Peptides against a protein of PDB entry 4Y8H. Designs and how they scored, part 7

Target 1, 196 residues: chain A of PDB entry 4Y8H
Amino acid sequence: TSIMAVTFKDGVILGADSRTTTGAYIANRVTDKLTRVHDKIWCCRSGSAADTQAIADIVQYHLELYTSQYGTPSTETAASVFKELCYENKDNLTAGIIVAGYDDKNKGEVYTIPLGGSVHKLPYAIAGSGSTFIYGYCDKNFRENMSKEETVDFIKHSLSQAIKWDGSSGGVIRMVVLTAAGVERLIFYPDEYEQL

## One batch from the design tools (peptide; made by RFdiffusion4, then SolubleMPNN)

Design b2_p23_6_s2 (from b2_p23_6, 7 letters changed)
Fold by OpenDDE base, seed 1:
Structure b2_p23_6_s2 (fold): chain B 196 residues (1-196), chain A 23 residues (1-23)
Amino acid sequence: as target 1 above (196 residues)
Amino acid sequence: AAAAAAAAAVAAAAERAREAAAR
């Protein structure tokens, strides 16, 4: 798995590969590594697919209840709910989760939740088995307040490099763009990103 | 502090909803 989220001038973009590994089998299926928990709050998931799906489903439910009582939750609120659930279940969770969201007040925000259930607010985050290969690339090429197109390109190149080195990453690159204008879904196929 | 209070309020709301679904 290779996952990332990047803040930019107009919001935030989440990105993920689509490969799943189950024993000796590689599946390039539509794996929900980019999961909606609210209209403009999403997460990237790595580790146990079943456990992280259960956490995301609980968070989605909690944020729906929150919305009915208090209105739209902040990205920080969503990250706090994830953090608590990950901390309470830390002995049974192999999970790296990135929470990302957009609102008009805070703009694009990214929170990383590594193993152990800590939370870190960052301008961008990377996680999953492929992330180990791209720390240096991301640090060198990330810039604050990029355009949408520059940010899509940065994520595409970063995940392409992760996929080249990580046997547990591959398939399509999926992105979700969160801005004031709404939610946009992007997809890039191997024939495009393998040439980068 | 505000995020922790919001998370606690959400958790309490979820517990109430689980209790309501179990009735």
Scores: peptide ipSAE 0.022, ipTM 0.628, DockQ to the pose 0.017
Fold by OpenDDE base, seed 5:
Structure b2_p23_6_s2 (fold): chain B 196 residues (1-196), chain A 23 residues (1-23)
Amino acid sequence: as target 1 above (196 residues)
Amino acid sequence: AAAAAAAAAVAAAAERAREAAAR
C-alpha cells in the first residue's frame, strides 16, 4: 500500500494505489483505500482492511450524528475521533490512517495517525509500505500552496515511485480532490504513471 | 465498547472545538 494526502492552495488531495494482497472477500470492499467519513472529510487507510474499515464506519456514523447537533465538523474534530479510536485499539491495530479534509475556515488540512494512535498535523503526509521509498522524493519536491495541477502531478510522481519499489503497491492511482467547489475523483492507469 | 469509546471521542472533540471557537 502507498497512500498520501497533500495540502495545496485551494484545498487538499488524497491519493492511493489500488493493489490488494488479501483474499476475495476483503478485496471487493478493501480496494477503497480512500474512504469518505463526511462530505469533505476523507481518510487514507493502510494495514488491516477490516479493522480500518470498522473504524472509518464508526467515525462516519458519529460525524453524521455530530452534524445533526452541531453542524459540519472540522477536519481536526474528525482526526481527534480517529486518534481516540486508534489509541484505544492500538494493541489490535496494524494501521496507519491519514485524515484529510476541507472547510472554508481552515482550508485543506492533513492529519496523520501512525501506529500507536498519536496525531500529527502536517502540510502533507505519506503512509503504507510504499511510503518508505519516497520520503526523500517527497521532501525534495513538495512545495506549499501548489496549484491543483502541480499537486496532482506531485502525487502521481510520488505514488509512481512508491509502486516501482514496493511489491505490495500497484494497480491504478486514485485521487480525491477536496475544495470549495466540491469533491472530484481522479483515476490514473499504469500506462500513464509507469513512464514517469 | 467501541461505540462507547467513539461517543466519548466525539464528545471530547466537540468540547475542544467549542473551546477553540470561544478563543
Scores: peptide ipSAE 0.023, ipTM 0.644, DockQ to the pose 0.021
Fold by OpenDDE base, seed 3:
Structure b2_p23_6_s2 (fold): chain B 196 residues (1-196), chain A 23 residues (1-23)
Amino acid sequence: as target 1 above (196 residues)
Amino acid sequence: AAAAAAAAAVAAAAERAREAAAR
C-alpha cells in the first residue's frame, strides 16, 4: 500500500494505489483505499482492510449523527474520532490512517494517525509499505500552496515511485480532490504513471 | 465490549469538539 494526502492552495488531495495483498500474495483486485466519512472529509487506509473499514464505518456513522445534532464536523473533529477508535483498538490494528478534509474556515487539512493512536497535523502525509521509498522524494519536491495541477503531478510522481519499489503497491492511482468547489475523483492507469 | 468502548470514546470526542466550538 502507498497512500498520501497533500494540502494545496485550494484544498487537499488524497491519493492511493489500488493493489491488495495478503501476505506474499498479490491479488489482482482493485481495492479502494480512499474512504468517505463525510462529504468533504475522507481517509486513506493502510493495513487490515476489514479492521480499517470497520473503523471508517463507525466514524462515518458518528459523523452523520454529529451532523444531525451540531452541523458539519471539522476535519480535526473527524481526526479525533479516528484517533480514539485507533487507540482503543490498537491491539487489533496494524493500520496507519490519514484523515484529510476541507472546510471554508480551515481550508485543506491533513492528519496522520500512525500505529498506537497518536494524531499529527501535517501539511502533507504519506503512509503504507510504499511510503518508506518516497520520504526523500516527497521532502525534496513538496511545496506549500501548490496549484491543483502541480499537486496532482506531485502525488502521481510520488505514488509512481512508491509502486516502482514496493511489491505491495500497484494497480491504478486514485485521487480525491476536496475544495470549495466540491469533490472530484481522479484515476490514473499503469500505462500513464509507469513512464514517469 | 469493544463496540461499547468505541461508542463511549466517540461520544467523548464529540463532547470535546462541542466544547471547543463553543469557545
Scores: peptide ipSAE 0.021, ipTM 0.632, DockQ to the pose 0.022
Fold by OpenDDE base, seed 2:
Structure b2_p23_6_s2 (fold): chain B 196 residues (1-196), chain A 23 residues (1-23)
Amino acid sequence: as target 1 above (196 residues)
Amino acid sequence: AAAAAAAAAVAAAAERAREAAAR
């Protein structure tokens, strides 16, 4: 798995590969690791697909309940709910989760929740087995307040490099763009990103 | 247990948000 989320001038973009494996077997090349928990709050999931889906479903339910009582939750609120669930389940989770969202007050925000259930607010985050190969690339090439196009290119190149080196990453690159204008879904196929 | 922890986190976040708006 290779996952990331990147803040930019107009919001945030989440990106993920789609490969799922069971040992050496490629189970699926089209799995979406980008999961909606609220209209403009999403997460990237690594590790156990079943366990992280259950957590995301619980978060979604609690954010819906929150919305009915208090209005739209902040991205920080969503990250706090994820943090508590990841901490309480840390003995059973092999997962890192990245939470990203957009609101008009805070703009694009990214929170990383590594194994153990800590939470860290960052301008961008990377996780999964492929992230090990791209820490240096991301640190060198990330810039604050990029355009949408620059940010899409940064994520595409970063995940392409992760996929080249990580046998557990591959398939399509999916992105979700969160801005004031709404939610946009992007997809890039191997024939495009392998040439980068 | 996980659902209870999530509910507590949501409630605490809502309280902090109300306190911040009252300031």
Scores: peptide ipSAE 0.023, ipTM 0.636, DockQ to the pose 0.019

Design b2_p23_6_s3 (from b2_p23_6 with E9A I10V L16R K18R S23R)
Fold by OpenDDE base, seed 4:
Structure b2_p23_6_s3 (fold): chain B 196 residues (1-196), chain A 23 residues (1-23)
Amino acid sequence: as target 1 above (196 residues)
Amino acid sequence: AAAAAAAAAVAAAAARARAAAAR
């Protein structure tokens, strides 16, 4: 798995590969690792697909309940719910989660929740088995306040490089763009990103 | 005040998630 989320001028973009593996076997080429927990709050999931789906479903339910009582939750609130669930279940979870969201007050925000259930607010985050291959690329090429197009290109190149080196990453690159204008879904196929 | 309400909602949420997983 290779996942990332990147803050930019107008919001945040989440990106993921779509490969699911069982050992060396490619079990599925088209797994959605970008999961909605609220209208403009999403997560990237790495580790056990079943366990991280269950966490995301629990978070979604809690944010729906929160919304009914208090209105739209902040991205920080969503990250706090993920953090508690990941910390409380850390002994049974192989989960790396990136929480990302947009609101008009805080703009685009990214929170990384590594194994162990700590939470870190960052301008961008990378996770999953493929992330180890792209730390140097991301550190060199990330800039604050990029355009949408520059940020899509940065994520596309980063995930393409992760997929080249990580046998557990591949398939399509999916992105979700969160801005004031709404939610946009992007997809990039191997024939496009393998040439990068 | 909003941070304290969010923390209370998170704690109540975690308690309900544990109660749902114990079913």
Scores: peptide ipSAE 0.027, ipTM 0.671, DockQ to the pose 0.019
Fold by OpenDDE base, seed 5:
Structure b2_p23_6_s3 (fold): chain B 196 residues (1-196), chain A 23 residues (1-23)
Amino acid sequence: as target 1 above (196 residues)
Amino acid sequence: AAAAAAAAAVAAAAARARAAAAR
């Protein structure tokens, strides 16, 4: 798995590879590594697909309940709910979760929740088995306040490099763009990103 | 326990939002 989220001028972009590693169990469901928990709050998931899906479903429920009482939650609120669930389940949860969201007040925000259930606000985050290969690339090439296009290219190149070195990463690159304008879903195929 | 912690986090966020609006 290779996952990332990047803040940019107009919001945030989440990116993930699509490769599913099956152990002795054939997953009957395509694991979506980019999961919606609110309209403009999403997460990237790595580790146990079942456990991280259960966490995301609980977060979604709590954010729906929050919305009914208080209106749209902040990305920080969503990250706090993820943090508590990841911390309380840390002994049974192999989860690297990146929470990312957009609102008009805070713009694009990224929160990383590594193993152990700590939370860190960052301008961008990377996680999963492929992330180990791209820390140096991301640090060198990340810039604050990039355009949408520059940010898509940065994520595409970063995940391409992660896929190249990580046998557990591959397939299509999926992205979700969160801005004032809405939610956009992107997909990039191997024939495009393998040439980078 | 995890559901209770999540509910507490949501309630705490709501309390912070109310405290910010009272500022």
Scores: peptide ipSAE 0.033, ipTM 0.683, DockQ to the pose 0.019; fails the geometry check
Fold by OpenDDE base, seed 2:
Structure b2_p23_6_s3 (fold): chain B 196 residues (1-196), chain A 23 residues (1-23)
Amino acid sequence: as target 1 above (196 residues)
Amino acid sequence: AAAAAAAAAVAAAAARARAAAAR
């Protein structure tokens, strides 16, 4: 798995590969690792697919309940709910979760929740087995306040490099763009990103 | 237990939001 989320001038973009593995076997080439928990709050999931889906479903339910009582939750609120669930289940959970969202007040925000259930607010985050190959690339090439196009290209190149070296990453690159204008879904196929 | 922790986090966030709106 290779996942990331990147803040930019107009919001945030989440990106993920689509490969799933069972041991050394590639079980599926197209798996959605980008999960909606609210209209403009999404997460990237790595680790146990079943456990991280259950966590995301619980978060979605609590954010729906929050919305009915208090209005739209902040990205920080969503990250706090994920953090508590990951911390309370840490003994049975192999998960790295990146929470990303957009609101008009805070703009694009990224929160990383590594194994153990800590939470870190960052301008961008990377996780999964493929992330180990791209820390140096991301640090060198990330800039604050990029355009949408520059940010899509940064994520595409970063995930392409992760997929190249990580046998547990591959398939399509999926992105979700969160801005004032709404939610946009992007998809890039191997024939496009393998040439980068 | 996980649902209770999530509910507590949501309640705490709501309390912070109300306190911020009162300033």
Scores: peptide ipSAE 0.027, ipTM 0.672, DockQ to the pose 0.019
Fold by OpenDDE base, seed 3:
Structure b2_p23_6_s3 (fold): chain B 196 residues (1-196), chain A 23 residues (1-23)
Amino acid sequence: as target 1 above (196 residues)
Amino acid sequence: AAAAAAAAAVAAAAARARAAAAR
């Protein structure tokens, strides 16, 4: 798995590969690792796909309940709910989760939740088995307040490099763009990103 | 109380999910 989320001038972009593995077997399935928990709050999931989906479903429920009582939650509130669930279940979770969201007050925000259920706010985050290969690339090429296009290209190149080195990463690159304008879903196929 | 209910729901979901360790 290779996942990332990147803040930019107009919001945040989440990106993920689609390869799933079960032990030593590569599942011949395009898996979406980008999960909606609220309209403009999403997460990237690594580790157990089923355990992290269950967490995301519970977070979604809590955020729906929150919304009914208090209105739209902040990305920080969503990250706090993820943190609590990941911390309480840390002994049973192999999960790295990146929470990312957009609101008009805070703009694009990224929170990383590694194993153990800590939370870290960052301008961008990378996680999954492929992330280990791209720390140096991301550090060199990340810039604050990029355009949408520059940020899409940064994520595309970063995930392409992660996929090249990580046998547990591959398939399509999916992105979700969160801005004031709404939610946009992008997809990039191997024939496009393998040439980068 | 909401946290404990969420934790219990995660534990029950994780127990059902252990059959599909896809990464």
Scores: peptide ipSAE 0.023, ipTM 0.653, DockQ to the pose 0.036

Design b2_p23_6_s4 (from b2_p23_6, 7 letters changed)
Fold by OpenDDE base, seed 3:
Structure b2_p23_6_s4 (fold): chain B 196 residues (1-196), chain A 23 residues (1-23)
Amino acid sequence: as target 1 above (196 residues)
Amino acid sequence: AAAAAAAAAVAAAAERARKAAAL
């Protein structure tokens, strides 16, 4: 897996590859690793497909319950729910999660939750097996307050490089854009990003 | 109490759903 989330001028963009593996085999080429837990709070999933699905489903349920009682949760609240689940179950979970969300008060926010269930708020985060190949690229090319287009290009180039080197990453690049205007899903095919 | 119930539900769902599929 290669996943990332990037804060930008108008919000946040999540990005992911689409490969799922079973041992050495590609089990699915077009997996959706970008999972909605609330209207404008999403996560990127890495590690066990089953564990990360179960976590995301429970977070979604908790945020629905929260919303019914207290109104729309913050991205920090969502990250806290993910943290509690990942930390309390760290001995039996293989989950690396990036939480990203948009609200009018806090704008775009990114929280990374690596193995062990720590939480880190960052201007951008990268995770999964492919992320190790792109730390240097991301550090060199990330800028604060990019445009939507610049941020899409940054994510596309970053994930293209991760996929090139990581055998566990591939397929399509999916993105989710979270802004005041709403939610937008993007998809980029190999014929476009492999030439970058 | 809600966090503990959620944690138990995660553990149970993860254990039941454990296929060798990785992201």
Scores: peptide ipSAE 0.245, ipTM 0.735, DockQ to the pose 0.037; fails the geometry check
Fold by OpenDDE base, seed 1:
Structure b2_p23_6_s4 (fold): chain B 196 residues (1-196), chain A 23 residues (1-23)
Amino acid sequence: as target 1 above (196 residues)
Amino acid sequence: AAAAAAAAAVAAAAERARKAAAL
């Protein structure tokens, strides 16, 4: 897996590859690793597909309940719910999660939750097996307050490089753009990103 | 109580998931 989330001028963009594996085998299964937990709060998933789906489903339920009682949750609140689930079950979970969201007060925010259930707020985050190949590229090329287009290109190039080197990453690149204007889903195919 | 029930549901899902696909 190669996943990332990047804050930018108008909000946040999440990105992911689509490859799924089963043990040592590449499953010829395209998975959506970008999961909605609230209207403008999403996560990137790495590790166990079932563990990360179960966590995301529970968080979604908690945020729906929260919304009915208190109104729209912050991205920090969502990250706290993910953290509690990942930390309390760390001995039984294989989950690496990036939480990203947009609200009018805080704008785009990114929280990374690695194995063990720590939480780190960052201007951008990368995770999964492919992330190891792109730390240097991302550090060199990330800028704060990029345009939407610059941020899409940054994510596309970053994930393209991760996929090139990581046998556990590949397929399509998916993105989710979260802004004041709404939610936008993007998809990029191998023929486009492999040439980057 | 809701957090404890959520944690138990995650743990039960994880135990079933040892044969699961990886991302």
Scores: peptide ipSAE 0.239, ipTM 0.737, DockQ to the pose 0.039; fails the geometry check
Fold by OpenDDE base, seed 4:
Structure b2_p23_6_s4 (fold): chain B 196 residues (1-196), chain A 23 residues (1-23)
Amino acid sequence: as target 1 above (196 residues)
Amino acid sequence: AAAAAAAAAVAAAAERARKAAAL
């Protein structure tokens, strides 16, 4: 897996590859690793497909319950729910989660939850097996307050490089853009991103 | 109490998932 989330001028963009593997086999070429837990709070999933699905489903349920009682949760609240689940079950879970969300008060926020269930608020995060190949690229090319287009290009180039080197990453690049204007889904195919 | 029940459900799903797909 290669996943990332990037804060920008108008919000946050999540990005992921779409490969799922079972040992040496590609089990699914078109997996959606970008999972909604609330209207403008999403996560990127890495590790066990089932563990990360179960965690995301539980978080979604908790945020729905929260919303019914207290109104729209913050991205920090969502990250805290993910953190508790990942930390309390760390010995039984293989989960690397990036939580990202937009609200009018806090704007775009990113929280990374690596193996072990620590939580880190960052201007951008990268995770998964493919992320190891792109730390230097991301550090050199990330800028705060980029445009939407600059941020899409940054994510597209970053994930293209991760996919190129990581046998566990591939397929399409999916993005989710979270802003005041709403939620937008993007998809980029190999014929486009392999040429970058 | 809801977090503990949720945690147990995640652990049970994880054990079934050792043959499951990796992301």
Scores: peptide ipSAE 0.250, ipTM 0.725, DockQ to the pose 0.041; fails the geometry check
Fold by OpenDDE base, seed 2:
Structure b2_p23_6_s4 (fold): chain B 196 residues (1-196), chain A 23 residues (1-23)
Amino acid sequence: as target 1 above (196 residues)
Amino acid sequence: AAAAAAAAAVAAAAERARKAAAL
């Protein structure tokens, strides 16, 4: 897996590859690793497909319950629910989660939850097996307050490089853009991003 | 308390599913 989330001028963009493996086999080439937990709060998933799906389903339920009682949760609240589940189950979970969300008060926010269930608020985060190949690229090329287009290009180039080197990453690049205007889903195919 | 009960369900699903797929 290669996943990332990047804050930008108008919100946040999540990005992911689409490969799922079962041992040495590619089980699914078009997996959706970008999962909605609230209208403008999403996560990137790495590790066990089932563990991370179950965690996201539980978080979605908790955020729906929260919304019915208190109104729209913050991205920080969502990250706290993910953190609690990942930390309390760390011995039985293989999960690496990036939480990203947009609200009018805090704008775009990113929280990374690595193995062990710690939480880190960052301007951008990268995770999964492919992330090891792109730390240097991301550090050199990330800028705060990029445009939507600059941020899409940054994520596309970053994930393209991760996929080139990580045998566990590949397929399509999916993105989710979270802004005041709403939610937008993007998809980029190998024929486009392999040329970068 | 709701997080802990949900956590136990995740752990039981995780043990069965480690063989299913990795991201």
Scores: peptide ipSAE 0.242, ipTM 0.736, DockQ to the pose 0.042; fails the geometry check

## One batch from the design tools (peptide; made by RFdiffusion4, then SolubleMPNN)

Design b2_p24_1_s2 (from b2_p24_1, 9 letters changed)
Fold by OpenDDE base, seed 1:
Structure b2_p24_1_s2 (fold): chain B 196 residues (1-196), chain A 24 residues (1-24)
Amino acid sequence: as target 1 above (196 residues)
Amino acid sequence: DAEAAAARAAAEAEAAAIANTQFL
């Protein structure tokens, strides 16, 4: 897996590859690793497909309950629910999560929750097996308050490089753009990003 | 024979657990 989320001028963009493995490369599947937990709060998933889906489903339920009682949750609230679940179940979970969301008060926010259930707020985050290959690239090329187009290009180039080096990453690059205007899904195919 | 059978059963159970797990 190669996943990332990047804050930018108008909000946040999540990005992911689509490769899923079973066993020691016995089977491959294309999976959507970008998962909605609230209207403008999404996550990137790495690790066990089952574990991360279960966590996301529980968080979605908690955020629906929260909304009914208190109104729209913040991205920080969502990250706190993820953290609690990941930390309490750390002995039985293989999950790496990036939580990203947009609201009018806080704008785009990113929280990374690595194995063990710590939480870190960052201007951008990268995770998954492919992330190890792109730390240097991302550090060099990330800028705060980029345009939408600059941020899409940054994510596309970053994930393309991760996929190039990580055998556990590949397929399509998916993105989710979260802004005041709404939610937008993007998809990029190998023929496009392999040329980068 | 019993020890070899137990080791084989453990290896088969591990292989099945790995095969049933999808990783992102």
Scores: peptide ipSAE 0.399, ipTM 0.754, DockQ to the pose 0.722; fails the geometry check
Fold by OpenDDE base, seed 5:
Structure b2_p24_1_s2 (fold): chain B 196 residues (1-196), chain A 24 residues (1-24)
Amino acid sequence: as target 1 above (196 residues)
Amino acid sequence: DAEAAAARAAAEAEAAAIANTQFL
């Protein structure tokens, strides 16, 4: 897996590859690793498909309940719910999560939750097996308050490099753009990003 | 024997569990 989330001028963009592996290496299964937990709060998933889906489902339920009682949760609140679930179940979970969301007060925010269930607020985060190959690239090329187009290009190039070197990453690149204007889903195919 | 049969069944169950586990 190669996943990332990047804050930018108008919000946040999540990005992911789509490769899924099993004990019998099935390199060509296309999975959506970008999961909605609230209207403008999403996550990137790495690790066990079942574990991360279960966690995301529980978070979604909690945020729905929260919304009915208190109104729209902040991204920080969502990250806290993820953190509690990942930390309390750390002995039974293989999960790496990036939480990202947009609201009018806080704008785009990113929280990374690695194995063990710690939480870290960052201007951008990368995770998964492919992330090891792109730390240097991301550090060199990330800028705060990029445009949407610059951020899409940054994510596309970053994930393309991760996929190039990580055998556990590949397929399509998916993105979710979260802004005041709403939610936008993007998809990029190998024919485009392999040439970068 | 029963021990060999149990070992085979355990190996098959483990293989099935691994095959059914998906990783992202």
Scores: peptide ipSAE 0.402, ipTM 0.751, DockQ to the pose 0.643; fails the geometry check
Fold by OpenDDE base, seed 2:
Structure b2_p24_1_s2 (fold): chain B 196 residues (1-196), chain A 24 residues (1-24)
Amino acid sequence: as target 1 above (196 residues)
Amino acid sequence: DAEAAAARAAAEAEAAAIANTQFL
């Protein structure tokens, strides 16, 4: 897996590859690793497909309940729910999650929740087995307050590089753009990103 | 041999459990 979320001028963009593995082998299954937990709060998933799906489902339920009682939750609130689940179950979970969301008050925010259930607020986060290959690239090329287009290109190039080196990453690159204007899903195919 | 049959069943169950586990 190669996943990332990047804050930018107008919000946040999540990005992921789509490759799934089964044991030591690449499965022919394409997975959407970008999962909605609220209208403008999403997560990137790495690790166990079952564990991360279960966590995301529980968080979604909690945020729906929260919304009915208190209104729209903050991204921080969502990250806190993820953190508690990941920390409380750390001995039984293989989950690496990036939470990203947009609201009018806080704009785009990114929270990374690595294995063990710590939570870290960052301007951008990368995770998954492919992330190791792109720390240097991301550090060099990330800028605060990029445009949407610059951020899409940054994510596309970053994930393309991760996929080149990580056998556990590949397929399509999916993105979710979260802004005041709404939610936008993007997809990029190998023929587009392999040439970068 | 019951022991051999049990060992085979355990190995098959483990292999199935691994095969059923998907990773991202």
Scores: peptide ipSAE 0.405, ipTM 0.754, DockQ to the pose 0.663; fails the geometry check
Fold by OpenDDE base, seed 3:
Structure b2_p24_1_s2 (fold): chain B 196 residues (1-196), chain A 24 residues (1-24)
Amino acid sequence: as target 1 above (196 residues)
Amino acid sequence: DAEAAAARAAAEAEAAAIANTQFL
């Protein structure tokens, strides 16, 4: 897996590859690793497909319940729910999560939750097995307050490089753009990003 | 024999769990 989320001028963009593996076997299965937990709060998933889906489903339920009682949750609230689930179950879960969301008060926010269930607020985050190959690229090329187009290009190039070197990453690149205007889903195919 | 059988069954169950687990 190669996943990332990047804050930008108008919000946040999540990005992911789509490759799925089974044990040591690279499955020719395409998975959507970008998962909605609230209207403008999404996550990137790495690790066990089942564990991360179960966590995301529980978080979605908690955020729906929260919304019914208190109104729309903040991205920080969502990250706290993820953190609690990942930390309390750390001995039984293989999950690496990036939480990203947009609201009018806080704008785009990114929280990374690595194995062990710590939580870190960052201007951008990368995770998954492919992330190890792109730390240097991301550090050199990330800028604060990029445009939507610059941020899409940054994520596309970053994930393309991760996929190039990580055998556990590949397929399509998916993105989710979260802004005041709403939610937008993007998809990029190998013939496009392999040339970068 | 019973302990060896239990250890083998546990190892087979773990291997099956790993084989059935999809990773992202």
Scores: peptide ipSAE 0.405, ipTM 0.759, DockQ to the pose 0.605; fails the geometry check

